# Designs tried in a protein design run: peptides against a protein of PDB entry 3EFO. Part 194

Target 1, 262 residues: chain A of PDB entry 3EFO
Amino acid sequence: SQLADLYKSCETDALINFFAKSAFKAVLHQPLKVIREILVNQTAHMLACYRKNCASPSAASQLILPDSMKVLPVYMNCLLKNCVLLSRPEISTDERAYQRQLVMTMGVADSQLFFYPQLLPIHTLDVKSTMLPAAVRCSESRLSEEGIFLLANGLHMFLWLGVSSPPELIQGIFNVPSFAHINTDMTLLPEVGNPYSQQLRMIMGIIQQKRPYSMKLTIVKQREQPEMVFRQFLVEDKGLYGGSSYVDFLCCVHKEICQLLN

## One batch from the design tools (peptide; made by RFdiffusion4, then SolubleMPNN)

Design b2_p24_4_s2 (from b2_p24_4, 10 letters changed)
Fold by OpenDDE base, seed 5:
Structure b2_p24_4_s2 (fold): chain B 262 residues (1-262), chain A 24 residues (1-24)
Amino acid sequence: as target 1 above (262 residues)
Amino acid sequence: SFREELKEEVDELLEELAKLRELQ
């Protein structure tokens, strides 16, 4: 149907960009609670309309989404968990204003990466390959105490190190003998000169390429205080300040859809 | 549980998404 085609033509990335800018504009004139409710309701109504008009009857427990919007809930949840839409005293007005302005000027590609970061398992690098490691989902469940991960969202870059990360990789990256010797105050990786170091630097360069802003590097050790900041970028997980996991949000949206259709 | 069922429904898609974003 024409309606089905319309839904299929709606790209999730474009929708998120639109909703983000609309919501961030509305922050100046509407209460945050109202804005959040509108975003959730709009999402549910869009998906309910699709299910009603474009989908065949199915089990009540099945979440039916058009292909172009199957990942809309996870991105919408990321938007809802952004500091601009949160009224928490721990978030400064300046930070909220800064991020608001940034997103208001972002294109679709920029906002996509901003709301859902790229997370790469650096410990799996093949120094003989020119290919980037396969990205993993932004969740604590995808991290490993034995691993090293690079996270980037277009504004920030984090190098996360597990407490049991391989000493040989630590030496290769930092030119120190162990995890304990890593200086987390560094904002630049040393030029060690070995193939692994060179490959990592190349990857970081590729990630930085095509991005409008220079990303500052933050080195994060597992179980140290700065890891708390890093974990906020694992956007599929439950947020520190009451933000839902993606699964919790899916359940919420599903229930609302069912209410609209019954 | 219902929560686990929903998780399973989107897990594969989200994994694929992560890979696709890598190519952009």
Scores: peptide ipSAE 0.025, ipTM 0.581, DockQ to the pose 0.044
Fold by OpenDDE base, seed 1:
Structure b2_p24_4_s2 (fold): chain B 262 residues (1-262), chain A 24 residues (1-24)
Amino acid sequence: as target 1 above (262 residues)
Amino acid sequence: SFREELKEEVDELLEELAKLRELQ
């Protein structure tokens, strides 16, 4: 059917870019609450239409998503949790305005990274390889107290260090004896000159070269106050200021779809 | 649980998506 073809041809990345720009334009004329409600309803309606017209009969308890939109809910939740649509006390009006303007001009690839960051376990780096480590999902559950992670969203870069991160890596990256000696005020890594330091710098350079905006580096120690800011970029987790986890949002969408199909 | 069942339906795709980020 023509409808089935439309869903098969839909690209989640393009849809999210479109929804983001539409919503961010609407911010100038509509209350944030209304915009969020519209986005949720649009998502539910889109998926309900697919289920009704393209999917085989199934139990109401099953979530049926078209292949092209399997990851749409997670990105939609990221959009809904963005500071432009969900105000947070730590984000100024100027910062929100700045981010809004940036997204309005972003291409599909840029908006992908912006709404769902890249999270890399750099403690697993192979200094003999030029390949990036495999990214992990943006959730606290994927972090380790023994690990070191690099997060990038195209605008910001974070280096997160677990409280039990390996001292040899700390020495290799920062040229200091221990976790406690790391200066989190620095925005540049020192040029220590060992293979691990060089590899990390190379990785950071590769990430930066692929993006149109210069990313500021923030070093974050686990369990220190600035970690709260970092955690806001773990977009699959529940937000501190009303944002749902991915799982909770998925359940919400499922319930809405079921209601539409009754 | 119902929540976990729904999550599992897309987890594999999300894992793959995360891994593909490094290739961009």
Scores: peptide ipSAE 0.164, ipTM 0.748, DockQ to the pose 0.071; fails the geometry check
Fold by OpenDDE base, seed 3:
Order: sequence, then C-alpha cells, then structure tokens
Structure b2_p24_4_s2 (fold): chain B 262 residues (1-262), chain A 24 residues (1-24)
Amino acid sequence: as target 1 above (262 residues)
Amino acid sequence: SFREELKEEVDELLEELAKLRELQ
C-alpha cells in the first residue's frame, strides 16, 4: 500500500531532524510541556498507524516498530531530554538559545550526533593501529571506573576519567603521576609526545574534522561536581532534571500506542 | 519482563547505531 511504502521510505534520522526543528521553532510560542506532549503523541500516533495498517497481528504486550523507525523512540527521547526542551539549571539561557539556533540549521548527520553523542572507550586504544575504538552506547552502564572515555556531540567534547584510571594512561595523556594531579580546568591536552598521547590527539582531530563547529574540550573526573554535566549527555539514562530513561520512554510510548489502538 | 522485551527489540540496533557514529 501507499502507506506501507511511506513507512518503508521514511528514515528515523530525517524524522528526528524534522521534529527537532519543528519543536525548537515552537519553543518561542508554546510552553515546553505542550511541545513535549505533542512530540510524544506524534511518535505514538505514527507507530500506532504503522501497527494498525502495516504490521501483522501481534501480542498487545509487544512493541512492533517498522524497520526504518526501530530507533525512533530512542532519538525522540534524546530530543525530549535536550536542554532546549527540558530546562536544566546548569545550562544558561544563552546556551539554550545558542543550541536552539544551531539545531535549526543542522543537517541530518549533524543532528544525529547532536542528539545521540559518540562515546569512545579511549582506554582501549591500540597505539599500533590507526583504527578508532568502537563507540559504545550513551549510558553510565557502559562506563568503567578503570576506564577513560571520550564523548562528543558535535558541539562539546568531554574526556571522562574513571577514579581508577590506569596511572600509565594518565601519565601518557597529562604527564602527571596520578588521577589526583589532573587539572580539570584545562581545555587543551598537553603535547606529551608519547604514542598514546599522539593517538588520542589524532582521534580528537578526526572527530573534529567531520564537524562544522569547534568543540570545546572539558576534562571530567569521576565523582567530581563537573561530572554531573557530563552525565546529562548519557542520553539513555534517566535525567537528573526529569528526563526519562530510554526504557521508561519505550514503556510510555507503548502504553500510548495501546491506548490508541483499543 | 515487558520492559526487557521492549529493550531487547531495539538494543541490537542501538549497538550498531553507536558504532556507525564513526562513519559520520
């Protein structure tokens, strides 16, 4: 059917870009609560329509998503948790305004990275290889106290350090003997000159080269106050200021779909 | 559980999606 063909051709990345721009435009004229409700309703209606008209019969307890939209809920949750739509005390009005304007001009590729960051396990780097480490999902569950992680969303870059990060890596990156000696006020890594430092800098360079904006680097120590800001970029987790976890959002969407189909 | 079923349905795709960031 024409409807089925539409769903097959409709890609999540394009939809999220559209919804983001629509929502961010609406911020100027509508309450945030209303905007969030509209986004959730739109998501549920779209998926309910697919289930009703395109999917084979299934159990009511199952969430049936079209292949092209299987990751729509997670991205939608990321959008809903963005500081433009969900106010956070640590984000200034100017910063929110800036991000809103940026998203309004973003292409699909940029918006994908913006709403769902890249999280790289830097502690797994092979200095003998030019290959980048495989990215992991944006959740605290993927972090390790013994690990070092680089997070980038096209606007910000974070270097997160576990409390038990290997001293040799700390020495390699910062040229200091221990975790306690790391200065988190710096926005640039020192040019230590060892293979690990060079590899990390190369990775950071590669990430930056693909983005239109220069990303500011923030160094974050686990269990220090600035980590709270970093955690807001772990978009699959429950937000500190009212954002749902990925799983909770899926449940919410599912319930709404069921209500629409009853 | 219901929550686990929902999560499992998309977890594999999310793992792949995370890795695809390298290509962007």
Scores: peptide ipSAE 0.280, ipTM 0.814, DockQ to the pose 0.071; fails the geometry check
Fold by OpenDDE base, seed 4:
Structure b2_p24_4_s2 (fold): chain B 262 residues (1-262), chain A 24 residues (1-24)
Amino acid sequence: as target 1 above (262 residues)
Amino acid sequence: SFREELKEEVDELLEELAKLRELQ
């Protein structure tokens, strides 16, 4: 019971912050491969220990996680897929250095949003409601060609538009007649002044007010080249530069846990 | 497949996480 209580008191957000900073410190002194292996092993060991000592016996196929750590694997995968730890040639050294420094100074709340962005279906907005739309999982599978989505990670803000986005919403947001007319070079939404535009601005404002950094806005059209940048923030998907999908990562961790319990 | 089964097992947890994001 005491051990179980310990796990219940261990918050995932704090752990991810700790692991991120630890890993990002280690990149200066250890090979990336080693760091990644350590992170995976530590995750597996913690979860295996919990399962062994705090959970009822279960089938090997079952994943047993404490409530406080139920989303640890997904965040760990996000950490592993960060450009600092991937260090692919497609990513500039400056960008890696920049992100490393940012994370090293982030609090727990900021790091959570940074590693797993908020993805909001803007096309579902009720202009009469002050509530934010319910966020969806950060995966392409949750996007809709008919939808408009806002993604924010505390540093960047993306407005993604499906190829079949409603013209009325496009008009409402951008004051242009169609998807084709949207200028993706813009970093600010036009002041259209209609209720929908105002509501979107309000949402963006709320998101921004909670963050210490001014988020740069990027407009993204589906199936255009810049969408590749946006896809990097769909953290549950397979990474563009070698990172695993969450499912693949989870399978890897699960296998490791099983090996530890055997 | 095992992968799909494992995915389904955590889907509810991840959906819960997504819902929590609205509080951000």
Scores: peptide ipSAE 0.025, ipTM 0.605, DockQ to the pose 0.045

Design b2_p24_4_s3 (from b2_p24_4, 11 letters changed)
Fold by OpenDDE base, seed 5:
Structure b2_p24_4_s3 (fold): chain B 262 residues (1-262), chain A 24 residues (1-24)
Amino acid sequence: as target 1 above (262 residues)
Amino acid sequence: SFMEELKEEVDRLLAELAKRREAE
């Protein structure tokens, strides 16, 4: 059907960009609660429409998503959890204004990366490969105490180190003997000169390439205070300021879809 | 286009919610 074709051709990144800008524009004249309701209802409505008109009959308990829209709820939850759409006293007006302005000027690719960061397992790097390591989902559950991860969202770059990170990698990256010796006040990696260091630097360069802003590097040690800031970028997890986890959001959307179809 | 249709749907929903607010 024509509708099915539309869903198949859906560009999730473009949709998120559209919804983000629309919502952020609406903030000027609509209550936040209303805006959030619009976004949730729109998401549920689109998915319900697909289920009704494009999907084969199936059990009501199953959430069926078109391939092109499977990640839409993920991004939508990220949007809903953005400080601009949250009414928390802990969030300053300046921060809201700043992020609002940023997103309003972002292209599709920029907004995609902004709302859902790239999280790379650096500890799995192949120094002989020109390929980036496969990104993992932005959740604490995907981290490991033995791992080193690079996170980037177009504005910030974090190098997260597990408490049990391999000493050889620490030596390779920082030229220090152990995790305890890493200076987290550094905003630049040292030029150690070994293949691993060079590869990491290259990867960071690739990530920075074609981004409109220079990303500041923050080195984060697991279980130290700055990790709290880092965890805010693990967007699939429960938010610090009351945002839902992706799982909880999916449940919410599913319930709403069922209501629409009943 | 898909985006145009989506925009229309969003506009519709926005209008509906606005009406609901006015009725309160």
Scores: peptide ipSAE 0.015, ipTM 0.388, DockQ to the pose 0.026
Fold by OpenDDE base, seed 2:
Structure b2_p24_4_s3 (fold): chain B 262 residues (1-262), chain A 24 residues (1-24)
Amino acid sequence: as target 1 above (262 residues)
Amino acid sequence: SFMEELKEEVDRLLAELAKRREAE
């Protein structure tokens, strides 16, 4: 019962922060492959221990997680897919080193946002509302060609535009007549001054609040080459260069848990 | 709210995973 209480009181965000810092420290002395294996093993062992000692008897085929840890696999997969732990050719050594150092100093809230970005459907904005739109899961499946999405992870901000984004919204945000006229080299939104533009800027401001670093804005058009960079922040999807989808990761962890419980 | 939604969806995924494993 004491162990059960421990798991109930354990916050996933704090665990991820701990694992991230531990792993990022280990990068200096251990091969990346070994670090990744350790993280997966630790995750499996932790969850297996809970199931064995805290959960009601259940079939080995069923993965049961305490409420406080249900998102642990999600975050762990994000950690494993981070450029610090997963070598990606598009990311420079300096950038990897920079991100490593940043995470080493991050609090729980910062690391949460860093590993699992906030993705907002801004095409659904109600200009009369002061509330932020509800965030969606970081997956391509949640995007739409007709949509406009804002993604932020505390370091970067992306404005993603579907190929069929509404012209009226494009006009409202960029003051251009069509998708084709949007300049993706711009890092600032124009001061258009209409309610929609103002609302978007307000949202961006709110997201930037309480963040230690100013997030650079990148405008991304769907199906253009720079979109590939944006897609790397859709952390639940299968990544390039060896990153697993969340579903695939769950399968992997589940298999390992079953092995531990046999 | 987002975290709650995420947890709920994770539950659904885990349930689906469990069913898949049972079918193996």
Scores: peptide ipSAE 0.025, ipTM 0.559, DockQ to the pose 0.877
Fold by OpenDDE base, seed 4:
Structure b2_p24_4_s3 (fold): chain B 262 residues (1-262), chain A 24 residues (1-24)
Amino acid sequence: as target 1 above (262 residues)
Amino acid sequence: SFMEELKEEVDRLLAELAKRREAE
């Protein structure tokens, strides 16, 4: 149907940009609790509407989404977990104001990356390949103690190193013999000059390309205190400051959809 | 489970998104 085609052609990234800007504007004159509730409700209503009007009859237990909208809950959860909408006392007012202003000026592509970071398994790099490694989902469950991961959200860049990261890669990237020798105070990778180092730098360059802001690099070692900051960018996980995991959020939305359809 | 299947599908879509980002 024409309606079904419309839903299939829906651009989730545009929607999340719209919702983000709308919500962040509303923060100025609406309670945060209300804004969050509206976002959840709108998400549920949109998805329920699709199911009701476009999808074939199915059991209530099934969440049927067009391909283009399947990631909508993911992004919506990320939006809901943003410090602007959480407004926890642990987050400074300045930080909330800063992020609010940033998002208000972001284009669709920028906001997409901002809300759902790119997480790349750097330890899987093929120095002979021109392709970026396949991104993994932003969850701790996708990390490995033996792995090295690069996370970028358009504003920040993190290089996360597992406690059991391969010494050869550590040597290749940092020119130090072991994990313990990595200096996390540095914000630039050394010019080691080997193919792996060059490949990593190339990848970082690609990620930085077309982004309006220069991303500061933070080197994070697993199990050190700064890792807690990094983990906040694993947006599918439960947030430290009250945000839900994606799974929990999805369950919540699904229940609401079922209620709307019953 | 259904939820796991959905998660896998989302994972696929996110992977595709990543490819699109690379092509930018």
Scores: peptide ipSAE 0.023, ipTM 0.586, DockQ to the pose 0.040; fails the geometry check
Fold by OpenDDE base, seed 3:
Structure b2_p24_4_s3 (fold): chain B 262 residues (1-262), chain A 24 residues (1-24)
Amino acid sequence: as target 1 above (262 residues)
Amino acid sequence: SFMEELKEEVDRLLAELAKRREAE
């Protein structure tokens, strides 16, 4: 069917870009609550329509997504959790306005990175390899107290350090003897000159080169106050200010789909 | 369950997305 072809040909990243821009435009004329409801409804409706008209018969209790749309709920949840659509007290009106304008001009690739950050386990770096470490899911559950992680969303870059980060890596990156000695006020990594430091800097450079905006680096220690800001970028987790976890969002969408199909 | 299956599939797709980002 024409509808099936549409779903198959539709790229989720393009859809998210469209929904983001549409929603962010609507912010000027409609309450945030209404916008969020529309987005959830549209998501459920699209998926329900696909299931009804395109998918093979299956149990109503099972969520079925087309391949091209399987990640739609992930990004949709990220969109719904964005400070433009979900106001947070720590985010100023000016900052929200700024982010809104940025997204309105973002291409598909930029918006993907913006809504779902890249989270890299830096502690697993192979200094002999030119390959970037494999990204992990943006959830606290994927962090390790013994690990060091780099997060980038196209606008911000964070270097998160676990409380039990290896001293040798700390020394390699910061040229200090321990976690406690790391100065989190710095926005630039020192040029220590060892292979690990060089590799990390190279990775950061690669990430930056692909983005139109210069990302400021923020050093974050686990269990310190600034970590709260970092955690807001772990978009699959439950938000502090009303944002749902990815799992909760999936359940919500599933429920709504079932209602639409019944 | 369908949720676990979906999560695994999402993991795969996100991994693929990450590769695309690296290739850009």
Scores: peptide ipSAE 0.025, ipTM 0.627, DockQ to the pose 0.040

Design b2_p24_4_s4 (from b2_p24_4, 11 letters changed)
Fold by OpenDDE base, seed 3:
Structure b2_p24_4_s4 (fold): chain B 262 residues (1-262), chain A 24 residues (1-24)
Amino acid sequence: as target 1 above (262 residues)
Amino acid sequence: SFMEEMKEYVDKLLEELARQRELE
């Protein structure tokens, strides 16, 4: 059907960009609660409409998503958890205003990365390979105390180190003997010159070259206070200030869809 | 179950996101 073709032809990344800009514009004249409700409602209605018109009746009890919208709930949850739509005490008014303005001018690719960061397990790097490690879900559950992870969202870059990170990797990256010796005040990695360091720097360079903004690097040690800032970028987790986990959000959307279809 | 289905979608999400980023 023409409707099915329409759903197949739409691009989720473009949709989320549109929703983000629309919502962020609405912030100026609508309550945040109302905006959030509208976004959830729109998501549910879109998916319900698809199921009603394009999906088989036997799948009515399941959340079946078209290929074009399979990532929509993820992005929508990230949007709902953004500090512009979900105020956080630690985020100043100026910072919220700044982020709002940034998103209002972002292209589709930029907004994609902004709302759902890239999280890379760099401790798995093969120094003999030119391939980037596969990104993992932005959740604490995907972190490891023995791991080192690089997170980037187009504006910020974080290097997260587990408390049990391999000393060899620490030495390779920072040229220090242990986790305790890492200086988290630095914003640049030292040029150690070994293959691992070079590869990490290359990866960081590749990520940076694809973005219009220069990303500041923040070194984060697990269990230290600054890690709290890093955790805010783990967008699939439950937020500290009312943001739902992705799982909870999916359940919410599913229930709403069922209500619309029954 | 719903949860099992969602887990599958999440996996597909990561693949799709990776693909899209590679095309940037």
Scores: peptide ipSAE 0.025, ipTM 0.596, DockQ to the pose 0.042
Fold by OpenDDE base, seed 4:
Structure b2_p24_4_s4 (fold): chain B 262 residues (1-262), chain A 24 residues (1-24)
Amino acid sequence: as target 1 above (262 residues)
Amino acid sequence: SFMEEMKEYVDKLLEELARQRELE
């Protein structure tokens, strides 16, 4: 149907960019609560409309999304949890203003990465492969104490190290004997020169490619205080300063959709 | 459970997203 074609033509990344800019513009003259409600309602209505008009009746009870909109709820939750849309005293006005301005100038690809970071399990790298490792969900549940993960959102890059990270990888990346010896004050990885180090640097280069800004690298050790900053980018988890986990958000949206369809 | 099913669904979606990003 023509309507189905319309939905299929909608790109999630374009939609989230639009919603983000619209919301971030609206914060100047509308209460945050209203903005959040509008975003949730719009999402629910869009998806409900699709299900009603484009999906088979037998599948009405299931959350079916067109290919181009499959991850819309995920991104929407990330948007809702952005500091610009959260009124918390822990978040400075300057930080909100800064992020607002950044997003207002972002292209579609940039905003997508910004709201939902890429989280890569670096400890699983195949040094013989030029392919990026498969990204994992941005959640603490996907981290491993034995793992090393690279997170990038187009502005920041974090290298997170589990407390039980393999010493051989630590040595390969940092040229130090153990986790305890890692200097988290560094913003550049040393050029160790081994295949693993080279591969990691290559991956970082690929991630940096086509990004308008040079991403600052932050080394994060598990259970250290700076890890809290890193956790803020695990956008599927419950927000540090409020906001639902993605699971909770999805349940909420699903309920609203069901109500709209009944 | 419903929650587990949703998690699995989301995982699939994110995998697809990751694939799309790799193609960019």
Scores: peptide ipSAE 0.019, ipTM 0.552, DockQ to the pose 0.072
Fold by OpenDDE base, seed 1:
Structure b2_p24_4_s4 (fold): chain B 262 residues (1-262), chain A 24 residues (1-24)
Amino acid sequence: as target 1 above (262 residues)
Amino acid sequence: SFMEEMKEYVDKLLEELARQRELE
């Protein structure tokens, strides 16, 4: 059908960019609660319409999405949890205004990375490989105390270190003997000169190359206070101030779709 | 369970997202 073709040809990244800019414009005229409700309802209606017109009858009890829209709920949940749409006490008015303005000028690729960060397990780096390690889900459940992770969202870059990070990797990156000796006030990695350090710097360079903004590096130690800021970028987790986990969001959307189709 | 099925679905979506980023 013509409708099925429309959904199949839909560019999810473009839609998210559009919804983000529309919502961020609306914050000047409408309450945040209303904007969030509209976004959830629109998501449910779009997916319900697809199921009704494009999916088989057997799909009534299953959340089936077309290939072009599969990642739409992921980004929508991230959008709903953004500090512009979900006020947080730790975020100043100036910071909210700044982020709002940035998103209003972002292209499709920039907004994609901004709402769902790239989280890379750099402790698994192969110094002989030119490829980036496979990204993991932006959730605390994917972190390990023995691991080192790099997170980037186009504006910020975080290097997260587990409390049990391998001393040899710490030595390789920072040229210090242990986790306790790492200085978290530094914004640049030292030029250690070993293959692992060079590989990490190369990866960071690749991530930065296609981004219009220079990302500031923040080094984060597990269980220290700055980790709280880092956790805000784990967008799949439940937020501290009303933001849903991705699983909870999907359940909510599924229930709403079922109600619309009954 | 429904929750496990949902998590599996999310993993597939993440893989697709990663693929899309590689094309950029």
Scores: peptide ipSAE 0.033, ipTM 0.632, DockQ to the pose 0.071
Fold by OpenDDE base, seed 2:
Structure b2_p24_4_s4 (fold): chain B 262 residues (1-262), chain A 24 residues (1-24)
Amino acid sequence: as target 1 above (262 residues)
Amino acid sequence: SFMEEMKEYVDKLLEELARQRELE
C-alpha cells in the first residue's frame, strides 16, 4: 500500500531531527509536560498506525517495524531525556538555552550523534587495525570495570576508565604506573608515542573529523564523582534527572499503542 | 554495522514486549 511505502521510506534519523526541532521550538510557548506528552503520543500513534494499516494480520500481535523506524523509540527517549525538555532546578537556564540553539541548527547526522552518543571500547583496540572498534550500546551494562571506553556525542568527549583497567593500557595511554596516578584534570592525552597511544589519538581524531565543534576531552575514573556526569550520556539507562530507561520507555509506548488499538 | 545491530536489538525487544503483554 501507499501508506506502507511511506513508512518504509521514513528515515528515523530525519524524524528525530524533525521532532527535536519541533519540540525545541515549542518549548518557548508550551509547557514542558505537554510537549513530552505530545512526543510520546506521536510515537505511539505512528507505530500504532503502522501496525494497523501496514502490518499483516498474522503479525498483528507483534510490533514489526521497518528498518528505517526500528530505532525510533530509542531516539525518542533520548530526546525526551534531553535537558531542554526537562524541568529540573539542577539544570541551568543557560544550559537549556545553549543546547536548544545548538540542536535548532543541527543537521540530521549531527543530531543523530548528539542524541545517541558513540561509545567505543578502547581496551579492545587492535593496534594493527586501521578500523574503529565496534561501538557498543550506551548503557552501563556494556561497561566493565576492566575496560576503557571512549564516548563522544559531537560536543563532548569522555574517556572512562574502569577501576580495574589494565595497567599496561594505563601506562600506554597516560604514561603513569597505575589507575591511581591518572590525573583527571587533564584535557589532553599525553603523546606517549607507543602504538596504543597513537591508535587512540588517531581514533579521537577520526571522531573529531567533520564535526562542527571541537570536543573537549574529559577523563573519568570509575567510582569518582565526575562519573555521574558521564553516566548521563548512557542514554539507554535511567537518567539522574527524571529520564526513563529505554526499557521503561518501551513499556510506556507499548501501553499507549494498545490503548490506541482498542 | 552498529546501527544495524541496534535496529535488530530494538526490534527484538519490541516483539518480546508484545508477546509478554499477550500472556498477561
Scores: peptide ipSAE 0.025, ipTM 0.557, DockQ to the pose 0.682

